# Peptides against a protein of PDB entry 1ZZD, part 51

Target 1, 109 residues: chain A of PDB entry 1ZZD
Amino acid sequence: FQVVNPYLLRDLVDLGIWDEGMKQYLITQNGSIQGLPNVPQELKDLYKTVWEISQKTIINMAADRSVYIDQSHSLNLFLRAPTMGKLTSMHFYGWKKGLKTGMYYLRTQ

## One batch from the design tools (peptide; made by RFdiffusion4, then SolubleMPNN)

Design b2_p11_4_s3 (from b2_p11_4, 3 letters changed)
Fold by OpenDDE base, seed 4:
Structure b2_p11_4_s3 (fold): chain B 109 residues (1-109), chain A 11 residues (1-11)
Amino acid sequence: as target 1 above (109 residues)
Amino acid sequence: MDPEDITELPP
């Protein structure tokens, strides 16, 4: 099975930094390249995992979609270490942004 | 609760 995103793999190969060590690194990091010093920031931004994307941004995107639909799309949020404070804040932020439906699914790592 | 009262935003 392919563990690495095929597009990320391509870009890493194009950068000439793909090797067995890199492969093992990505496996241990669950596909994250954020900690790699030899990867351009642009690529890091492009290949953020679902755990690395701001959940605030996800809520914003959901709010934008809700403007054009009767019911808000399924909202999936991913938090590595959720706290009651964070969850409450996310809920209220979603409310503030006018989401018709609250958070559908919360996923934790 | 006031929805404007956000105590902690997610990252």
Scores: peptide ipSAE 0.013, ipTM 0.366, DockQ to the pose 0.140
Fold by OpenDDE base, seed 1:
Formats: sequence, C-alpha cells, structure tokens
Structure b2_p11_4_s3 (fold): chain B 109 residues (1-109), chain A 11 residues (1-11)
Amino acid sequence: as target 1 above (109 residues)
Amino acid sequence: MDPEDITELPP
C-alpha cells in the first residue's frame, strides 16, 4: 500500500492545493509531485520518491554507512526502467565504493 | 558502453 509522506501532506495543505483530486493524483503518480506545475521547485527537490533519487547517491550513502558497522549493511536499489547497462554499472560502482556485499534487493517499477 | 561508467546510473 502507499502512504503519503506526512510532511508533504502538510506542505501541500499549506500551499492550499490539497484536495481529493490531489490525493488521487499522488496515488496514480506513486507519490511524485515532480509533474505538478503549481509546486515550487524547492519542494520538488525536497520530496523525491525512491524512484526519483539518484541511485548513485544511494550507493554512496550506503558505502558511507558501511564504514561505521562491522557487518555488511543491506542495500536496496530502485530502478524505474532498468537496463543491463545500468545494472552492470551499478554493480561496478558499488564494488569501487568498497561495499562489502553486492546488491541485497533490487526493486523495479 | 562502459560498464564502469557511473554516468549511466539512474539520475
């Protein structure tokens, strides 16, 4: 099931654009507000879904976290439109970043 | 396509 980010909900209410239509829009867009013309870019940058965040950044963050733990930390990656090239690149990038383990879970949309 | 080219990762 999909849960609306409570902070996003608040900000949309503050903008005065929250209604049933907006709710349904978010559901159909899997929580994305990137396509809304009446939302400030600052909020769009703030509220990116897992499908909109750079997976490179996610890998970097995972690698950084692994420095502080002994055992490998789980890494979940999300690709909306995966290709073999992207998957291979992610694998090598993760390896170069010194991840103790490979990809734990790959989710596709 | 370079498999190690990180520019090919999702943006």
Scores: peptide ipSAE 0.011, ipTM 0.382, DockQ to the pose 0.141
Fold by OpenDDE base, seed 2:
Structure b2_p11_4_s3 (fold): chain B 109 residues (1-109), chain A 11 residues (1-11)
Amino acid sequence: as target 1 above (109 residues)
Amino acid sequence: MDPEDITELPP
């Protein structure tokens, strides 16, 4: 069972839009609230899933972590609809950010 | 979430 993020649940309850229909919607959308018209954009930004967050941001975070580790680390990138162009751009950006050597994996939905 | 596919990034 997919468990709804408890903080997301709280915020949806606070918005007064939580009900059984919303629950079923989230299940079918794998936790995504991006398509909900009655949710503020700030909450949509806050609760982006791994498939919705900018991969550039992920790379930046990985680069930040790399300065604190001595060994190569694995970086997982999540793309819902990967293209060769996107992959090339991501690789190039990762190189530009000075990521250490390691196994970089693309995870597709 | 379980990805459908896991591949290494191209060099």
Scores: peptide ipSAE 0.000, ipTM 0.298, DockQ to the pose 0.098
Fold by OpenDDE base, seed 3:
Structure b2_p11_4_s3 (fold): chain B 109 residues (1-109), chain A 11 residues (1-11)
Amino acid sequence: as target 1 above (109 residues)
Amino acid sequence: MDPEDITELPP
């Protein structure tokens, strides 16, 4: 079961490129529009999937939140091709940014 | 996402 982002659907309709072919494309691409040549880059940036956004950015956002709240944070990381080196780097980067405690989850595609 | 691909990282 896959749900298309309703805002993405709207924007694709506004672009005039929504059709059955586009629908099937999104299904096969797990919602990604990054490979579409007829979509503006701004929209591609806006609609990055969890697998396309930089996890470093996610860590930064989590660190920013930690400044304002006392409770522990849960951090979900999404990696298409995890390596031990990459995991270690991400872990220490989180530490460096002040993520003292919390639950860290690795999710793979 | 596959549930079997979720792993909790050590603290």
Scores: peptide ipSAE 0.000, ipTM 0.269, DockQ to the pose 0.087

Design b2_p11_4_s4 (from b2_p11_4, 3 letters changed)
Fold by OpenDDE base, seed 3:
Structure b2_p11_4_s4 (fold): chain B 109 residues (1-109), chain A 11 residues (1-11)
Amino acid sequence: as target 1 above (109 residues)
Amino acid sequence: MDPEDITVQPP
């Protein structure tokens, strides 16, 4: 089953655009609002799905956290269309950023 | 494990 983000639901209601059609749209789009023209960009940025966030940014965030935490971090990465080139780049980028654990869990859509 | 999961290990 799919669960709509309750905060997203709230914001869509506040915008006055929540209805059954919107609900069905979100279901078909796996929770993505990126394609909605009547949603402010700020909200689109806030409610990016795991497939819509730059994984490079995720790596950066993980690296930042690693500075302050002794425990090894496991990093989950999400790619819609993984290629060998992307995998290699992500791996080495993570290494370059000083991640203590060079192990990533990649998930595909 | 989800078959869509790929573990990338360090060299």
Scores: peptide ipSAE 0.000, ipTM 0.261, DockQ to the pose 0.068
Fold by OpenDDE base, seed 2:
Structure b2_p11_4_s4 (fold): chain B 109 residues (1-109), chain A 11 residues (1-11)
Amino acid sequence: as target 1 above (109 residues)
Amino acid sequence: MDPEDITVQPP
């Protein structure tokens, strides 16, 4: 898989912080820049990985897409440390948002 | 990396 988003790479180069060390850091962190102190928060927000984006936001986006899709689409949810409480909350929220698909795919890191 | 897939069904 491609660890580094090409747009992220460009922005890191523009910041003047791209080097071999940064490359290795990103590989180790699976593309996450959240731990980098020299990156503006705006960029951190922009380049959140699938593990860092709010799953509520993902559910909202899926619900929005489902309005235009006749067939049930699969919803992928990403949790670093899933608990039954979190799963239940996500399920009920998804149901509340009117997701057509009854099958939710949880991916764990 | 292949994350673990868990299917969550409605209760």
Scores: peptide ipSAE 0.000, ipTM 0.251, DockQ to the pose 0.080
Fold by OpenDDE base, seed 4:
Structure b2_p11_4_s4 (fold): chain B 109 residues (1-109), chain A 11 residues (1-11)
Amino acid sequence: as target 1 above (109 residues)
Amino acid sequence: MDPEDITVQPP
């Protein structure tokens, strides 16, 4: 299922750039608008896919939430092209942030 | 389990 974010759809319509070509573009790009030259940067910043969001930020958010949660969280991480180096870095950073979870669920594109 | 899912343990 490739579903376009309804808010993104709205904003693209408001910009007057929504058409069948744009739809096909988004499908081929897995929802990413980062490569579109006619989209304001503000919208690009707003509509990042899970593959475009900094996983460091995700880890930070998870760590912040963990302050209020008794049980260990399972953390889902998303990497386009995972390497051993990236995985190791994520583990170390997660540890540094005090995540109690010993399990990361990695999803790849 | 989703075939794209990998469980990674901290070192």
Scores: peptide ipSAE 0.000, ipTM 0.257, DockQ to the pose 0.066
Fold by OpenDDE base, seed 5:
Structure b2_p11_4_s4 (fold): chain B 109 residues (1-109), chain A 11 residues (1-11)
Amino acid sequence: as target 1 above (109 residues)
Amino acid sequence: MDPEDITVQPP
């Protein structure tokens, strides 16, 4: 069950490009608008799906949060094409960034 | 297809 981001929907409507075709496109693209040439890059950056954002950025944010959170918190990581190298790198990077010992949830597609 | 969830502990 896929739900279109309501804010994305709004912005697409505001752009005047929302229609049934666009809806179907989003469904087939798992909510991604990255492939749409007529969408401003700013919107593409804003509405990156979990598969399109840098997990490094997510780790950075988690590290920042860890400064203010006493107990370890879970972190969701999303990898479209997980490899052992990526996993190792993420763990190492997280450790190096001072993440508290916590649980990472890796979600793969 | 639903994504697969894997719990990964830091090394």
Scores: peptide ipSAE 0.000, ipTM 0.259, DockQ to the pose 0.075

Design b2_p11_5_s1 (from b2_p11_5, 5 letters changed)
Fold by OpenDDE base, seed 4:
Structure b2_p11_5_s1 (fold): chain B 109 residues (1-109), chain A 11 residues (1-11)
Amino acid sequence: as target 1 above (109 residues)
Amino acid sequence: DPDDSLLDYLP
């Protein structure tokens, strides 16, 4: 089940580049606009899929949130091509950042 | 302490 982000749809319409071809492109690209030459970089940066966001950034944000909460929050990480090396790296980086708990959920594409 | 070299493998 795949649905286009309604805000992305709005912005693409505002740019005047939304059409049936664009719709089909997004379907085949699983919602990614990173490969579109006619989309401003600003929008590409805004509309990254979970697979395109640096998981290091996700860990950083989780660590920042932990400053304000007592209860350990679940950390969800997404890897396109997980390896033991990547998993180990994320574990240690999370530990270095002072996360109260490790990774709870790992999603793979 | 965690090894900083592991950061090279972070996605």
Scores: peptide ipSAE 0.026, ipTM 0.420, DockQ to the pose 0.181
Fold by OpenDDE base, seed 3:
Structure b2_p11_5_s1 (fold): chain B 109 residues (1-109), chain A 11 residues (1-11)
Amino acid sequence: as target 1 above (109 residues)
Amino acid sequence: DPDDSLLDYLP
């Protein structure tokens, strides 16, 4: 089942826009607030769902972490509509960035 | 845990 991010809930309450309608909206939108006009862009940037974050950014962050560890961490990527070209590009980009194991799992919506 | 039906492994 789906659980609303408690921090997001807090911020929406602080904005004074939390209500039953908002709750139902979030449920139908799988937690996305990107389409809400009454939410500051800063919060939209903060609360991007896994489908709304650039996976290139995820790769970059993973590469940054790898500088400090000798043990390879698995990398999970999320794409709404992956293509072979995109997958290949992401794989080799990860390699270029120095990831030891590269992409291990792909999640699709 | 994400839905296992959405999991694709890469060899």
Scores: peptide ipSAE 0.000, ipTM 0.305, DockQ to the pose 0.052
Fold by OpenDDE base, seed 5:
Structure b2_p11_5_s1 (fold): chain B 109 residues (1-109), chain A 11 residues (1-11)
Amino acid sequence: as target 1 above (109 residues)
Amino acid sequence: DPDDSLLDYLP
């Protein structure tokens, strides 16, 4: 499988900060650049991993897409440390946003 | 409608 996003790799090379150390860092961090001090915030916002994107935003986008299809998209959600409170909140928020189906798949980190 | 108070737990 691909460890590093090819576009991220290109941008890191363009910044002149790509090296073996950076590669190993990304591997250990599962592709996250959020902890890197020498990366502009704009790039951090652009290259968030699935674990770093607000799941509320994911639900919002799914609800928006559902306007154009008969069957709702499969909704995949990602949580590092799921709790009953978080799961319940996500489910009810999705319902409030008008999703035809509940949570399809949950991944944990 | 779902209770909006639950939204405080959304990640």
Scores: peptide ipSAE 0.024, ipTM 0.432, DockQ to the pose 0.180
Fold by OpenDDE base, seed 1:
Structure b2_p11_5_s1 (fold): chain B 109 residues (1-109), chain A 11 residues (1-11)
Amino acid sequence: as target 1 above (109 residues)
Amino acid sequence: DPDDSLLDYLP
């Protein structure tokens, strides 16, 4: 199910641009505000959806977390337009970063 | 390094 980020909601209200139209827009855009011209770039950078974040960064963060656990950590990756090249690159990069296990789950849009 | 080359394809 889809739930609007409460912090995003707050910030949009503070900007005075929250209304029913905005709500419907977010639903159709799966929570993305990247296409809104009247939203400051700093907020767009803050509220990236899972499809808009670099998965390389996600892998880096997962590798960092693995330092604090003895067992393998679950890693979920999200690709809007996956290709074999991207998947292969992610696999090798994860290996290079010392992840104990491969990709746990891949979600595509 | 072949891995470095593959990194160019990371999203």
Scores: peptide ipSAE 0.025, ipTM 0.443, DockQ to the pose 0.189

Design b2_p11_5_s2 (from b2_p11_5, 5 letters changed)
Fold by OpenDDE base, seed 1:
Structure b2_p11_5_s2 (fold): chain B 109 residues (1-109), chain A 11 residues (1-11)
Amino acid sequence: as target 1 above (109 residues)
Amino acid sequence: DPDDSLLEYLP
């Protein structure tokens, strides 16, 4: 299910651009605000969806968290347009970063 | 390093 980020909602309200049309737009865009011309770039950078954020960053964050746990926690990766090269790169990078387990779950759009 | 080369394709 899809739920609007409450912080994003707040910021859109503060910008004065929140309305029913905006709500429907976000639903159709799966929460992405990247295509909105009247939204400051700083907010677009802040509210990237899982399909827009660098998966390298996700792997880095997972590796950082793994320092504090004995067993590997779940790692979910998201690719809009996966290629064999990208998948291979992700696996190698994960290994290089010292992740104890491989990819837990891959989602594609 | 082959790993570094592959990193170019990492999204």
Scores: peptide ipSAE 0.030, ipTM 0.489, DockQ to the pose 0.189
Fold by OpenDDE base, seed 5:
Structure b2_p11_5_s2 (fold): chain B 109 residues (1-109), chain A 11 residues (1-11)
Amino acid sequence: as target 1 above (109 residues)
Amino acid sequence: DPDDSLLEYLP
């Protein structure tokens, strides 16, 4: 089941915009606050769901972590609408960044 | 090396 991020909940309460309507909105939007007009952009940037974060950034972070681990970690990537072009681009970019393995798990929404 | 021209498709 879906659980609301407790820190997000706190911030929404502090903003005074938390109510039953907001709760239902988050449920229907799978936790996304990107479409809310009454939320500061700073909070939107902070509380991006896995579907809203640039996968390029995820690959960069994975490459940075790989410097400190002996065993290559499993990388999870998330795409709403994967295409061959996107998959190929992600694969080659990961290779360019020096990931020890070309293996990753792709999840779709 | 990977083709940089494909990077424009990276989300």
Scores: peptide ipSAE 0.028, ipTM 0.453, DockQ to the pose 0.196
Fold by OpenDDE base, seed 3:
Structure b2_p11_5_s2 (fold): chain B 109 residues (1-109), chain A 11 residues (1-11)
Amino acid sequence: as target 1 above (109 residues)
Amino acid sequence: DPDDSLLEYLP
């Protein structure tokens, strides 16, 4: 079931914009606040959903972590409209960044 | 927790 991020809820309350309408909006938008005009960009950047984050950035972050962790970690990627070209590019980019032992999974919406 | 049916292995 869908749960509102408690930190997001707090921040929206602090902004004074939390109400039943906002709740319903978040439900229909699957937690996304990117379309809200009365939310500061800083908060929009902070509360990006998995579908709104650059997967390249996710790969970069994973690569950075791999410097310190010997354990092979799986990496989950999220794309709303994947193409074979995008998938291939992401795979090889991950490889290029040093994620040679990671298992790559794609989740679609 | 996305639907497991949407999980795909990257080629």
Scores: peptide ipSAE 0.014, ipTM 0.329, DockQ to the pose 0.058
Fold by OpenDDE base, seed 2:
Structure b2_p11_5_s2 (fold): chain B 109 residues (1-109), chain A 11 residues (1-11)
Amino acid sequence: as target 1 above (109 residues)
Amino acid sequence: DPDDSLLEYLP
């Protein structure tokens, strides 16, 4: 069950490129617009899927939040192709950034 | 201790 982001849909309609072909493309690409040639880069940056965002950035944001809270937020990380090396690096970086709780949820594509 | 050398592989 896949639902198109309503804001993305709006922007694609405003660009005049929304049609059945575009819909099918998004389905096959799991919502990614990174490969679309007719989409401005600023929109590509705005509508990155969870698989296209640097997980290092996610860890940084979590660390920033943790400074002001007693209980650690649940940290969800998303890896398209997890390897032991990547997981180890993420754990070490999380520790270095002072996260009370490391990776709580790991999602894979 | 975290090994900074592994940060190169951080996605």
Scores: peptide ipSAE 0.027, ipTM 0.468, DockQ to the pose 0.180

Design b2_p11_5_s3 (from b2_p11_5, 5 letters changed)
Fold by OpenDDE base, seed 2:
Structure b2_p11_5_s3 (fold): chain B 109 residues (1-109), chain A 11 residues (1-11)
Amino acid sequence: as target 1 above (109 residues)
Amino acid sequence: DPDDVLLDYLP
């Protein structure tokens, strides 16, 4: 069950490129618009899926939040192709950034 | 920093 982001749908309609073919494309690409040639880069940056965002950035944001809270927020990380090396690096970096709780949830594609 | 060695593998 996949639901198209309503804001993305709006922007694609405004661009005049929304049609049945586009819908099917998004389904096959799991919501990614990164490969679409007729979409401005600013929209591609705005509508990155969880699999296309740097998880290092997610860790940085979590570390920034943790400075002001007593209890650590749940940190959810998303890896398309997890490896032991990537996981180890993430744990070390999270520790270095001072996160109380490292990785709570790991999601894989 | 030994931790920095692994940073190149961060996604």
Scores: peptide ipSAE 0.021, ipTM 0.427, DockQ to the pose 0.183
Fold by OpenDDE base, seed 1:
Structure b2_p11_5_s3 (fold): chain B 109 residues (1-109), chain A 11 residues (1-11)
Amino acid sequence: as target 1 above (109 residues)
Amino acid sequence: DPDDVLLDYLP
């Protein structure tokens, strides 16, 4: 299911650009604001969707969290256009970062 | 460096 980020909603309202058209736009764009010309770049950087954020960053964050737990967290990765090379690289990078388990779940767009 | 090659594929 898709839920609008309440903080994003607030910021769009503060910008004065929130309306029914914007709502429908976000639905069709799966929550992405990257294509909106009237949104400051700082907000675009802040509100990247799971399909837009670097998966390397996600792996890094997972590795950081693993320091505080005995059992590995579930790791979900997201790729719009996965290739065998990308998948292999992600697995090796995860291993290098010391993740105790492999990829838990991969989503593709 | 093999690590560099792998990193080039990471999104």
Scores: peptide ipSAE 0.022, ipTM 0.427, DockQ to the pose 0.179
Fold by OpenDDE base, seed 4:
Structure b2_p11_5_s3 (fold): chain B 109 residues (1-109), chain A 11 residues (1-11)
Amino acid sequence: as target 1 above (109 residues)
Amino acid sequence: DPDDVLLDYLP
């Protein structure tokens, strides 16, 4: 089930580019605005879907959080096009960063 | 370093 981010909707309205065409575009693109030429890069950086966020960054953030918690927290990673190489890389990087528990949930597009 | 090589494949 897909719902447009309400904050994204607000910002697109503020930009004056929200219309039925934009709505249909977002539906087709699964919420991604990365391909829109009339959207400032600042907003593109702000509104990344889970498939567009660097999973390396997510692992870094998880590692940082793990410094302050006793139990390993569940780590959810998202891959658009998973390969054995990517999975292996993520596993080793997580290990290198000191995560007590590696990848727990893997979501694919 | 094998880890460095693997890092190149991280999304």
Scores: peptide ipSAE 0.023, ipTM 0.421, DockQ to the pose 0.193
Fold by OpenDDE base, seed 3:
Structure b2_p11_5_s3 (fold): chain B 109 residues (1-109), chain A 11 residues (1-11)
Amino acid sequence: as target 1 above (109 residues)
Amino acid sequence: DPDDVLLDYLP
């Protein structure tokens, strides 16, 4: 079941914009606040859903972590509208960045 | 999960 991020809830309450309408909006938007005009961009950046984060950035972050961690970690990637070209490029980009031992999974919506 | 794809199997 869908659960609202408790930190997001807190921040929306602090902004004074939390109400039943907002709750229903979040439910219909699968937790995304990107379309809300009354939310500061800083919060939008902070609370990006898995479908809104650049997967290239995720790969970069994973590569950075691999410098310090010796164990192989699985990496999950998320794309709303994947194409074969995007999938291939993401795979090879991960490889190029040194994620040679990680297991790569793509999730689609 | 049908929405999960292993990138290692992609061409």
Scores: peptide ipSAE 0.008, ipTM 0.341, DockQ to the pose 0.072

Design b2_p11_5_s4 (from b2_p11_5, 4 letters changed)
Fold by OpenDDE base, seed 2:
Structure b2_p11_5_s4 (fold): chain B 109 residues (1-109), chain A 11 residues (1-11)
Amino acid sequence: as target 1 above (109 residues)
Amino acid sequence: DPNDVLLDYLP
């Protein structure tokens, strides 16, 4: 069950490119618009899926939040193709950034 | 892969 982001839907309609073909494309691409040639880059940047965002950035944001809180927030990381090397790197980077709790949830595609 | 930069932190 996949639900299209309502804001993305609005923007695609405003661009005049929303149709049944576009809907099917998004379904096959798991919501990604990165490969669409008729979408401005600014919208592609805005509507990155969790699989298209650097998890390093997520770790950085978590580290920034942890400075002001006693209990660590739950950190969710998303990797399309996790490897032991990537996981190890994430753990070391999280440790370097001073996170009290490393990776709590790992989501894979 | 947007996470490739993390490989620099491998021991």
Scores: peptide ipSAE 0.020, ipTM 0.466, DockQ to the pose 0.721
Fold by OpenDDE base, seed 5:
Structure b2_p11_5_s4 (fold): chain B 109 residues (1-109), chain A 11 residues (1-11)
Amino acid sequence: as target 1 above (109 residues)
Amino acid sequence: DPNDVLLDYLP
């Protein structure tokens, strides 16, 4: 089941915008607050779901980490609407960044 | 889409 981030909940309460409507909105949006007009952009940047984070950044982080350990084969990537173009681009970008393996786990929403 | 920039790496 879906669990609301406790820190997000706290911040929404502090903003005075937490109510039953907000709760239902978050449920239907799988925890995303990106579409909320009454939430500061700073909080939107802080509370991105895995589907809203650039996978390029994830690949960069994995490449940096791979200098010390080889866990690139267990890297999880998240795409809401994967296309062949996106998958190909991600693969080649990962390769370019020097990942020790071209293997990763793709998860879709 | 936060991954649009990856399209630049299409062969």
Scores: peptide ipSAE 0.019, ipTM 0.466, DockQ to the pose 0.701
Fold by OpenDDE base, seed 4:
Structure b2_p11_5_s4 (fold): chain B 109 residues (1-109), chain A 11 residues (1-11)
Amino acid sequence: as target 1 above (109 residues)
Amino acid sequence: DPNDVLLDYLP
């Protein structure tokens, strides 16, 4: 089930733009606010859904975490439209970043 | 596509 991020809800209320229409919009957009013209870009950057975040950034963060983890940790990646090319690219980039394990748990929308 | 930059690593 869909649940609105409580912090996002707070910020939308603070902006004075929260209403039934906004609620329905978020439901339709699966929580994305990227298309809202009345939301500051700062908030759009903050409240990206997993499908809107560069998985390169996710890999970077995983690589950074690996510095402090003895054993390989699982990495969840989210791709809206996965292709063999994208998967291969992710593998090579992960390898380049020095991830201990090149195993990714892929989630698709 | 926010993941387009990964294509640079394709062989």
Scores: peptide ipSAE 0.018, ipTM 0.463, DockQ to the pose 0.701
Fold by OpenDDE base, seed 3:
Structure b2_p11_5_s4 (fold): chain B 109 residues (1-109), chain A 11 residues (1-11)
Amino acid sequence: as target 1 above (109 residues)
Amino acid sequence: DPNDVLLDYLP
């Protein structure tokens, strides 16, 4: 079931914009606040959903972690509208960054 | 598009 991020809830309350309408908005938007004009960009950046985060950044972070970890870690990637080009690019980019032993799990919406 | 990885590798 869908649960609102408690930290997001807190911040929205602090902004004074939390109400029943906001709650319903979040439900319909699957937790995304990117479309809200009355939310600071800083908060939008902080509370990106998995579908809004750059998967390139996720790959970079995984590559950075691999420097310190011997065992292979799995990597989950999320794309709303995947194309063959994007998938191929992500795969080879991961390879380029040194994720040669990691397992890739692709999730789509 | 936050996932514009095509800039690095084009098909």
Scores: peptide ipSAE 0.018, ipTM 0.463, DockQ to the pose 0.587

